# Ledger of designs, part 150: peptides against a protein of PDB entry 6UG1

Target 1, 304 residues: chain A of PDB entry 6UG1
Amino acid sequence: SNEERKRRKYFHMLYLVCLMVHGFIRNEWINSKRLSRKLSNLVPEKVFELLHPQKDEELPLRSTRKLLDGLKKCMELWQKHWKITKKYDNVGLYMRTWKEIEMSANNKRKFKTLKRSDFLRAVSKGHGDPDISVQGFVAMLRACNVNARLIMSCQPPDFTNMKIDTSLNGNNAYKDMVKYPIFWCEVWDKFSKKWITVDPVNLKTIEQVRLHSKLAPKGVACCERNMLRYVIAYDRKYGCRDVTRRYAQWMNSKVRKRRITKDDFGEKWFRKVITALHHRKRTKIDDYEDQYFFQRDESEGIPD
Target 2, 301 residues: chain A of PDB entry 6UG1 as posed
Amino acid sequence: SNEERKRRKYFHMLYLVCLMVHGFIRNEWINSKRLSRKLSNLVPEKVFELLHPQKDEELPLRSTRKLLDGLKKCMELWQKHWKITKKYDNEGLYMRTWKEIEMSANNKRKFKTLKRSDFLRAVSKGHGDPDISVQGFVAMLRACNVNARLIMSCQPPDFTNMKIDTSLNAYKDMVKYPIFWCEVWDKFSKKWITVDPVNLKTIEQVRLHSKLAPKGVACCERNMLRYVIAYDRKYGCRDVTRRYAQWMNSKVRKRRITKDDFGEKWFRKVITALHHRKRTKIDDYEDQYFFRRDESEGIPD

## One batch from the design tools (peptide; made by RFdiffusion4, then SolubleMPNN)

Design b2_p22_2_s3 (from b2_p22_2, 10 letters changed)
Fold by OpenDDE base, seed 3:
Structure b2_p22_2_s3 (fold): chain B 304 residues (1-304), chain A 22 residues (1-22)
Amino acid sequence: as target 1 above (304 residues)
Amino acid sequence: MKEKLEKELEELLEEFKEYLFS
């Protein structure tokens, strides 16, 4: 019905706000001074120097290569620190079906909310789910004065899916679900004026995204619980930015149709949500990023 | 800061309820 369409749109928007606020709260928690002091001790001086190379005036690419090597070594150090990767409880922050949402409304499931103290302990011990691990990795880079962002791929239920029965087959579903991450890291390269993408936990990759990311879900089974629609960046100064354009090859032709921002009302509403979560002044880094997004929009073209 | 953000989010949710149930 038209009512069910409105209800699904509402629930999508409410769920999206809750996810974006969750990302904001986790970004605040990883700025803990107590955690920072502990995690800085994981990074040897030689690795710290690679994270902060001098500018090579002859070839700035040499400085970027040192930073990339430093990030690779940090990823290796993080893997040594992380002792236990727990499975997600149920589907974690991956996308739920409408049927799962309806069934969960009937079942008073006590969601155990992780407290700040428990999160800080989990990161310090190296015990937790992949999301906690990525968040801890961002905290370690920030402890080393690296301009690292927490990235969250928000997975609200698909309001464009009007099917009643969206039962997902159980057994292989978890492996397909976790094939691509929900959380990752970006690091600012001051030499190339670009964000470097870092997945320290899932794919264990470092990339400089041009047109395509390895972190973008591919294949029907993987996309059932992980649809690239809302990739939100949280920086160390409590900035909040939509960075979906970086990771979406087909933003205009495919991704936009599945976002609340497909219409003017949804675009205005989503801008209000971003503005409410954005607690810093604009910087030259934002100008370089917006220029990159503009060039990506021009290169994709307007869908026919 | 937290209280201000909570209030701004509540206002955004109320504006949205009004729009959907109008």
Scores: peptide ipSAE 0.024, ipTM 0.638, DockQ to the pose 0.742
Fold by OpenDDE base, seed 4:
Structure b2_p22_2_s3 (fold): chain B 304 residues (1-304), chain A 22 residues (1-22)
Amino acid sequence: as target 1 above (304 residues)
Amino acid sequence: MKEKLEKELEELLEEFKEYLFS
């Protein structure tokens, strides 16, 4: 019905706000000074120097290569620190079906929220789910004065799915769900004027995204619980930015149709949510990023 | 202010998680 379409759209919006607020809160927790002091001790001086290379005036790419090597060594150090990767409770922050949401609303199970103290303890000891591990990795880079962003792929229920029964066909194996991450890292490369993508936990990869990312879900089974629609970046200065354009090859033709921002009302509303979570002034880094997104929009073109 | 907003947003998230996952 038209009423059910409105209901699912509204519920998608509410769920999206709650996910974006969750990312904001986790981004604040990883700015803990106590945690920063502990995590800085994991990074040897030689690795710190690679994270802060001098500018090579002859070949700026040499400076980028040093930064990439420093980030690779940080991933290796993080794997040594992290002792226990817990499975997600149920589906974690992956996408739920409409049926799962309706069944949850009927079954008054107290959702145990992780307290800040428990999060900081989990990161410090190196035990928790993959999201806690990624968040801790971002905290370690920030402790080394690296301009690292926490990235969150927000997975609200699909408001474009109008099926009554939205049960997933078959045991969508936990392995297919977690094949691609929900959280990752970006690091600012001051030499190339670009963000470097870092997945320290899941795919254990570093990439300079041009047209597509390895972190973008592929295949039917993986996309059922992980649809690339809202990729939100949280920086060390409490900035909040939509960076979906980086990771979406087909933003205009495919991704936009699955976003609340497909219409003017949804675009204006989503801009208000981003603005409410954006607690810093604009910088030249934002100008370079917006220019990159503009060039990517022009290069994709309007779908015929 | 920040701690108050964090707490209010955590409470809203808990209420919403209870609503969604209750």
Scores: peptide ipSAE 0.025, ipTM 0.637, DockQ to the pose 0.082; fails the geometry check
Fold by OpenDDE base, seed 1:
Structure b2_p22_2_s3 (fold): chain B 304 residues (1-304), chain A 22 residues (1-22)
Amino acid sequence: as target 1 above (304 residues)
Amino acid sequence: MKEKLEKELEELLEEFKEYLFS
C-alpha cells in the first residue's frame, strides 16, 4: 500500500539517523585522551616517522609511498595488538530485513549496549567485534597525530524493497554478510591531496580509490545485508561528511535510487542530518574532496 | 553538546513526521 511505503521510508530515515548518531558517538569515544596515550605506545618511532614523511620536492610520490608503508606497518602492529575478534551476536550493524524488524519490535530483546568504559577497555585489551577493532585502529592513528577518519557504511532497511517476506535463509549468510566491512578508515595524504582508504581488519587492504573500491560490496548474497548507500566520514575534529561518491562507481545510475536523497525532500532532510552532526568549520581538505566528487560525478555522466 | 544534538535530532524527526503524515 501507499501507507506501507510511507511507513518504510519513515523507519528507514529514523534508523539512518540512529546509525549516523552511533557513528558520531563512536568517533567521540575514539578521541579519548586516555586511550590515545595507550595506543601511541604501540607505534615505534621508525613507524611514526613513516607516517610523517618530509615532503620530497623532487618526487612527492616518494612521500606518499612512505606514508603507505607506515600505514601498512600500522596494520601489522594492529593485528599483533588485536587478540580476540568476536563474532557479531546477530547481524551487528548490517542491514536487517523488514521481517526481522517486525519480529524484533514484538520481542523486547535487552540489547546490551556497550558503554564507553567497556569500549575503551575492549580497544585497550584488543578484545572485541570487527567494528570495535576498526574504531580502535582509527584511535591508534589519531594517537600518532595522523589525520584519520572513521568511515561508516550505514545500513538502514531498504525502503525500496516492498516485499513482505525477505527471509534470508542460508548456511553462509554470516560469511557473505561479513565479507565486506561496515566500518573502515580513511587517512589524508597531504602530498597527493587525497584520502587513502584503509581496511585494517576485514580485507586488510590499503587503497587509493580512483573509480572502484574493493570495499564496495559485490554479488547478490553480499549485497543482501550490505548495500553501499550512505558512507559517512567522521573526522578527529567532529566533522561529518557524506563520502559515498568515493566508493560508489554508479552513484547516479544505481546508488541514488536506493537513497532517501533520490527526491528533493529527502536530499534537504539528509543535508540537515549531516549539518547537525558536522561540528567543525570547512577546510581546504573539504575543498579538495568536493572537487574530487565533482570530477567523479562528471566522469560517471548523467544516467539515461 | 549531547543535549543540543538530541534536540536537533528531535526537531529533524518532527519535521519528518509532518512530511509523512501530511
Scores: peptide ipSAE 0.025, ipTM 0.646, DockQ to the pose 0.875
Fold by OpenDDE base, seed 2:
Formats: sequence, structure tokens, C-alpha cells
Structure b2_p22_2_s3 (fold): chain B 304 residues (1-304), chain A 22 residues (1-22)
Amino acid sequence: as target 1 above (304 residues)
Amino acid sequence: MKEKLEKELEELLEEFKEYLFS
């Protein structure tokens, strides 16, 4: 019905706000000075120097290569620190079906949210789910004075799916779900004026995204619980930015159709949500990023 | 302002987590 379409749209909006706020809160928690002091001790001086290379005036690419090598070594150090990767208890922050949401609303199970103290302990011990591990990795880079962002791919229920029963049955559903991450890291490269993408936990990859990312879900099974629609960046200064354009090859043709921002009301609403979560002044880094997004929109063209 | 918004958003998240995971 038209009513069910409206209900799913509004529920998607509410769910999206809650996910974006979750990312904001986790981004605050990883700014803990106590955690920072502990995690800085994991990074040897030689690795710290690679994270902070001098500007090579002849070949800025050499400085970027040092930074990339430093980030690779940080990923290796993080793997040594992380002792226990827990599975998600259910689907974590991956996308739920409408049926799963309706069934949850009937089952008054007190979901115990992870407290800040428990999160900080989990990161410090190296025990937790992949999301906690990524968040801890961002904290370690920030402890080394690296301009690292927490990235969250927000997975609200698909308001474009109007099927009554959307139950996902399958033995491999968990493997397909976790094939691509929900959380990752971006690091500012001051030499190339670009964000470097780092997945320290899932794919264990570093990339300089130009047209497409390895982190973008591919295949029907993987996209059932992980649809690239809302990739939100949280920086160390409590900036909040929509960076979906970086990871979406087909923003205009495919991704936009599945976002609340497909219409003017949804665009204005989503901008208000971003603005409410953005707690810093604009910087030259934002100018370079917006210029990159503009170039990506021009290069994609208008879908035929 | 930040702390109030964080608290309101944390409450909204808890209520919504309770709603979604209850």
C-alpha cells in the first residue's frame, strides 16, 4: 500500500539517524586520551617516522609511499595486538530485513548496548567484534597524530523493497554478510591531497580510491545485508561528512535510487542530519574532498 | 550543546535499539 511505503520510508529515516549517531558516539569514544596513551605504545618510533614523512619536494609520491608503508606496518602491528575477533551475535550493524525488524519489535529482549568503559577495555585487550577492532585501529592511528577518520557504511532497511516477506534463508548468509566491512578507516595524505582508504580487519587492504573501491559490495548475496548507500566519515575533530561518492562507482545511476536523498525532501532532511552531526569548521581538506567528488560526478555523467 | 545532543542522540539510540532489538 501507499501507507506501507510511507511507513518503510520513515522507518528507514529513523534507523539511518540512529546508525549515524552510533558512528558519532563510537568516534567520540576512540578519542579517549586514556586509550590513546595505551595504543601509542604499540607503534615503534621507526613506524611513527614512516607515518610522518618529510615532504619530498622533487617527488611527493615518495612521501606518500612512506605513509603507505607506515600504514601497512600499523595494520601488521594491529593484527598482533588483536587477540580475539568475535563473531557478531546476530547481524551486527548489517542490514536487517523488514521481517526481522517486525519480529524484533515483538520480542522484548533487553539488548545490552556496549558501554564506553567496556568498549575501551575491549580495544585495550584486543578482544571484540570486527567493528570494535576497526574503531580501535582508528584510535591507534589518532594516537600517533595521524589524521584518521572512522568510516561507517550505514545499513538502514531497504525502503525500496516492498516485499512483505524478506526473510533471508541460507547457510552461507553470515559468510556473505561479512565478506565486506561496515566500518573502515580513511587517512589524509597531505602530499597527494587525498584520503587513503584502509580496511585493517576484513580485507586487510590499503587503497587510493580513484573510480571504485575494493570495499564496495559486489554480488547479490553480499548486497542482501550490505548495500553501499550511506558511507559516513567521522574525523578526530567531530566532523561528519557523506563520503558515499568515493566508494560508489554508480552514484547517480544506481546508489541514489536507494537513498532517501532521491527526492528533494529526503535531500534536505539528510543535509540537516549531517549538519547536526558536524561539529567543526570547514577546512581546506574539505575543499579538496568536495573537488574530488565534483570531478567524480562529472566523470560518471548523467545515466542514460 | 554537544553533550546535550550526544545525550539526546544516545537516548534516541537506546530507545531505538530497544525498539529494534527488543
Scores: peptide ipSAE 0.027, ipTM 0.678, DockQ to the pose 0.086; fails the geometry check

Design b2_p22_2_s4 (from b2_p22_2, 12 letters changed)
Fold by OpenDDE base, seed 4:
Structure b2_p22_2_s4 (fold): chain B 304 residues (1-304), chain A 22 residues (1-22)
Amino acid sequence: as target 1 above (304 residues)
Amino acid sequence: KLEELKKYLEELLKEFKEYLFS
C-alpha cells in the first residue's frame, strides 16, 4: 500500500539517524585521552616516523609510500594487540529485514547498549567485535597524531524493498554478512591530497580509491545485509561528512535510487542530519574532497 | 552543547533501540 511505503520510508529515516548518531558517539569515545595514552605506546618510534614522513619535493609519491608502509605496520601492530574478536550478537549493525524489525518490535528484548567505560576497557584489552576493533584502530592512529577518520556504512532497512521478507537462511547468511565491513578507517594523505582507505580488521587492506573499492559489497547474498548507501565519515575534530561517492561506482544510476536523498525532501532532510552532527569549520581538506566528488560525478555521467 | 547533544542522542538511541529491538 501507499501507507506501508510511507511507513517504511519514515522508519528508514529514523533508523538512519540512530545509526549516524551511534557513529558520532563512538567517534567521541575514541577521542578519549586515557585511551590515546595507552594506544600510543603500541606504536614504536620508527613506525611513528613513517606515519609522519617529510615532504619529498622531487617525488611526493615517496612520502605517500612511507605513509602507506607506516599504516601497514600499524595494521600488523593492531592485529598483535587484538586478542579476541567476538562474533556479532545476531546481525550487529548490518541491515535487518522488515520482518526481523517487526518481530523484534513485538518481543520487548532490552537492547544492551555498551557503556563508554566498557568500550574503553574492551579496546584497551583488545577484546571485542570487529566494529570495536576498527574503532580502536582509529583511536591508535589518532593517538599518533594521524588525521584518521572513522568510516561507517550505515545499514538502515531497505525502504525500496516492498516485498514481505522471506526468512534469510541462517548459517550461510552470517559468512556473507561479515564478508564486507561496516566500519573502516580513512587517513588523510597530505602529499597526494587524498583520503587513503584502511580496513585493518576484515579484509586487512589499504586502498587509494580511484573508481572502485574492495570494501564495496558485491553479489546478491552480501548485499542482503550490506548495501552501500550511506558511508559517513567522522573525523577527530567532530566533523561529519557523507563520503558515499568515494565507494559507490554507480552513485547516480544505482545507489541514489536506494537513498532517502533520491528526492528533494530527502536530500534537504539528510543535509539537516549531517549539519546537526558536523561540529567543525570547513577546511581545505573538505575542498579537495568535494572537488574529487565533483569529478567523480562528472565522470559517471547522467545514467541513460 | 556537545555533552547535551550526546545525552539527547544517547537517549534517542536508547529509546529507538528499545523500540527497534524490543
Scores: peptide ipSAE 0.024, ipTM 0.661, DockQ to the pose 0.088; fails the geometry check
Fold by OpenDDE base, seed 1:
Structure b2_p22_2_s4 (fold): chain B 304 residues (1-304), chain A 22 residues (1-22)
Amino acid sequence: as target 1 above (304 residues)
Amino acid sequence: KLEELKKYLEELLKEFKEYLFS
């Protein structure tokens, strides 16, 4: 019905706000000075120097290569620190079906909300789910004065799916779900004027995204619980930015159709949510990023 | 302002978690 379409759109919007706020709160927690002091001790001086290379005036690419090597070593150090990777409870922050939402609304399950103290302890000990691990990695880079962003792929229920029963095939569902991350890191390269993508936990990869990301879900089974629609960046200064354009090859032709921003009302609403979560002044880094997104939109073209 | 927003957002998250898991 038209009413069910409106209900699903509204619930998608509410769920999206709650996910984006969750990302904001986790981004604040990883700015903990106590955590920063502990995590800085994990990074040897030689690795710190690689994270902060001098500008090579002859070949700026050499400075980027040093930064990439430093980030690789940080990823290796983080794997040594992280002792226990817990499975997600149920689906974690991956996408729920409409049926799962309706069934959950009938079952008063005490969702154990992780407290700030428990989060900081989990990161410090290296014990937790993959999301906590990624968030801790961002905290370690920030402790080394690296301009690292927490990235969150927000997975609200698909308001474009009007099917009542989307029974997901049970046996491989968890493996397919966790094949691609929900949280990752971006690091600012001051030499190339670009964001470097870092997945320290799931794919264990570092990439300089041009057109395609390895972190973009591929295949039907993986996209059932991980649909790239809202990739939100949280920086160390409480900036909040939509960076979906970086990771979406087909933003205009495919991704936009599954976003609340497909219509003018949804675009204006989503901008209000981003603005409410964005607590810093604009910088030249934002200008370079917006220029890159513009060039990516022009290169994709307008879908016919 | 930021603490008030944080508190409001924590309350919204609590209510919504209660709604999503109630």
Scores: peptide ipSAE 0.024, ipTM 0.661, DockQ to the pose 0.090
Fold by OpenDDE base, seed 3:
Structure b2_p22_2_s4 (fold): chain B 304 residues (1-304), chain A 22 residues (1-22)
Amino acid sequence: as target 1 above (304 residues)
Amino acid sequence: KLEELKKYLEELLKEFKEYLFS
């Protein structure tokens, strides 16, 4: 019905705001001075030097290579620190079906919200789910004075799915769900003027995204609970930016149709949400990023 | 203002998580 379409659109918007605020709160928690002092001790001086290379005036690419090597070593150090990766409770922050949402509304199960103190303890001990692990990795890089962003792929329910029954079958669904991450890291490369993508936990990969990312979900089964639509970046200075364009190969032709920003009302609304979560002044880094997004939009073209 | 907004959003998130997962 038209009423069910409106209900699903409204619920998608509310859920999206809640996810984006969750990312903002986690980004604040990882800026903890107490956590920073503990995590800086995990990084030896030689690795710190690789994270902060001198600019090679002859070949800036040599400086980028040192940074990439430093980030690789940081991933290895993080794997040694992280002792226990817990499974998600149910589906974690992956996408729920409309049926699962309706059934959850009927079944009053106390969701245990992780407190800030418990999060900081979990990161310090190296015990937690993959999201806590990624967030802790971003905290470690920030403790080493690296300009690292927390990235969140927000998974609100699909308001474009009008099927009544969207139940997904059991056991194989978890492996397909967790095949691609919901949280990852970006690191600013001051030499190439680009963001480097780092997945320290799931795929254990570092990439310089050109046209597409390895972190973008592929295949029907993986896309059922992980649909790339809202990739939000949270920086160390409480900046909030939509970086979906980096990870979406087909932003205009495919991704936009699944976003609230498909219409002018949704675009204006979503900009208000981003603005409410963005607590810093614009920088030259934002100019380079916007220029990159513009070039990616031109290169994709307008969908036929 | 920012702390009040944060507190309000944390409460809304708590209520909404309780609603979604309760």
Scores: peptide ipSAE 0.025, ipTM 0.671, DockQ to the pose 0.083; fails the geometry check
Fold by OpenDDE base, seed 5:
Structure b2_p22_2_s4 (fold): chain B 304 residues (1-304), chain A 22 residues (1-22)
Amino acid sequence: as target 1 above (304 residues)
Amino acid sequence: KLEELKKYLEELLKEFKEYLFS
């Protein structure tokens, strides 16, 4: 019905806000001074120097290569620190089906929200789910004065799916779900004027995204619980930005159709949510990023 | 302001988690 379409759209919007707020709160928690002091001790001086290379005036690419090598070594150090990777309880922050949402609303299970103290302890001990691990990695880079962003791929229920039964079939549902991350890191390269993408936990990869990312879900089974629609960046200064354009090869032709921003009302509403979570002034880094997004929109063209 | 917004957003998250998992 038209009513069920409105209900699913509204529930998608509410769920999206709650996910974006969750990312904001985790981004604040990883700015903990107590955690920062502990995590900085994991990074040797030689690795710190690689994270902060001098500008090579002859070949700026040499400075970028040092930064990339420093980030690789930080991933290796992080793997040594992290002792226990817990499985997600149920689906974690991956996308739920409409049936799973309806069934959850009938089963009054008290969701145990992780407290700030428990999070800080989990990161400090190296014990937790992959999301806590990524968030802790961003905290370690920030403890080394690196301009690292927490990235969150927000997975609200698909309001474009109007099927009554949205049950997912298959024995490999968890493996397909966790094939691609929900959280990752971006690091600002001041030499190339670009964000470097870092997945320290899942794919264990560093990339400079040009046209496509390795972190973008591929294949039907992986996209059932992880649809790239809302990739939100949270910086160390409480900035909040939509960076979906970086990771979406087909933003205009495919991704936009699955977003609340497909219509003018949804665009204006989503801009209000981003603005409410964005607590810093604009910088030259934002200008370089917006120029990159513009070039990516022009290069994709208008979908036929 | 920021702390009030955080508190409000934590309450909304709590209510919404209660709604999603109740």
Scores: peptide ipSAE 0.024, ipTM 0.659, DockQ to the pose 0.088

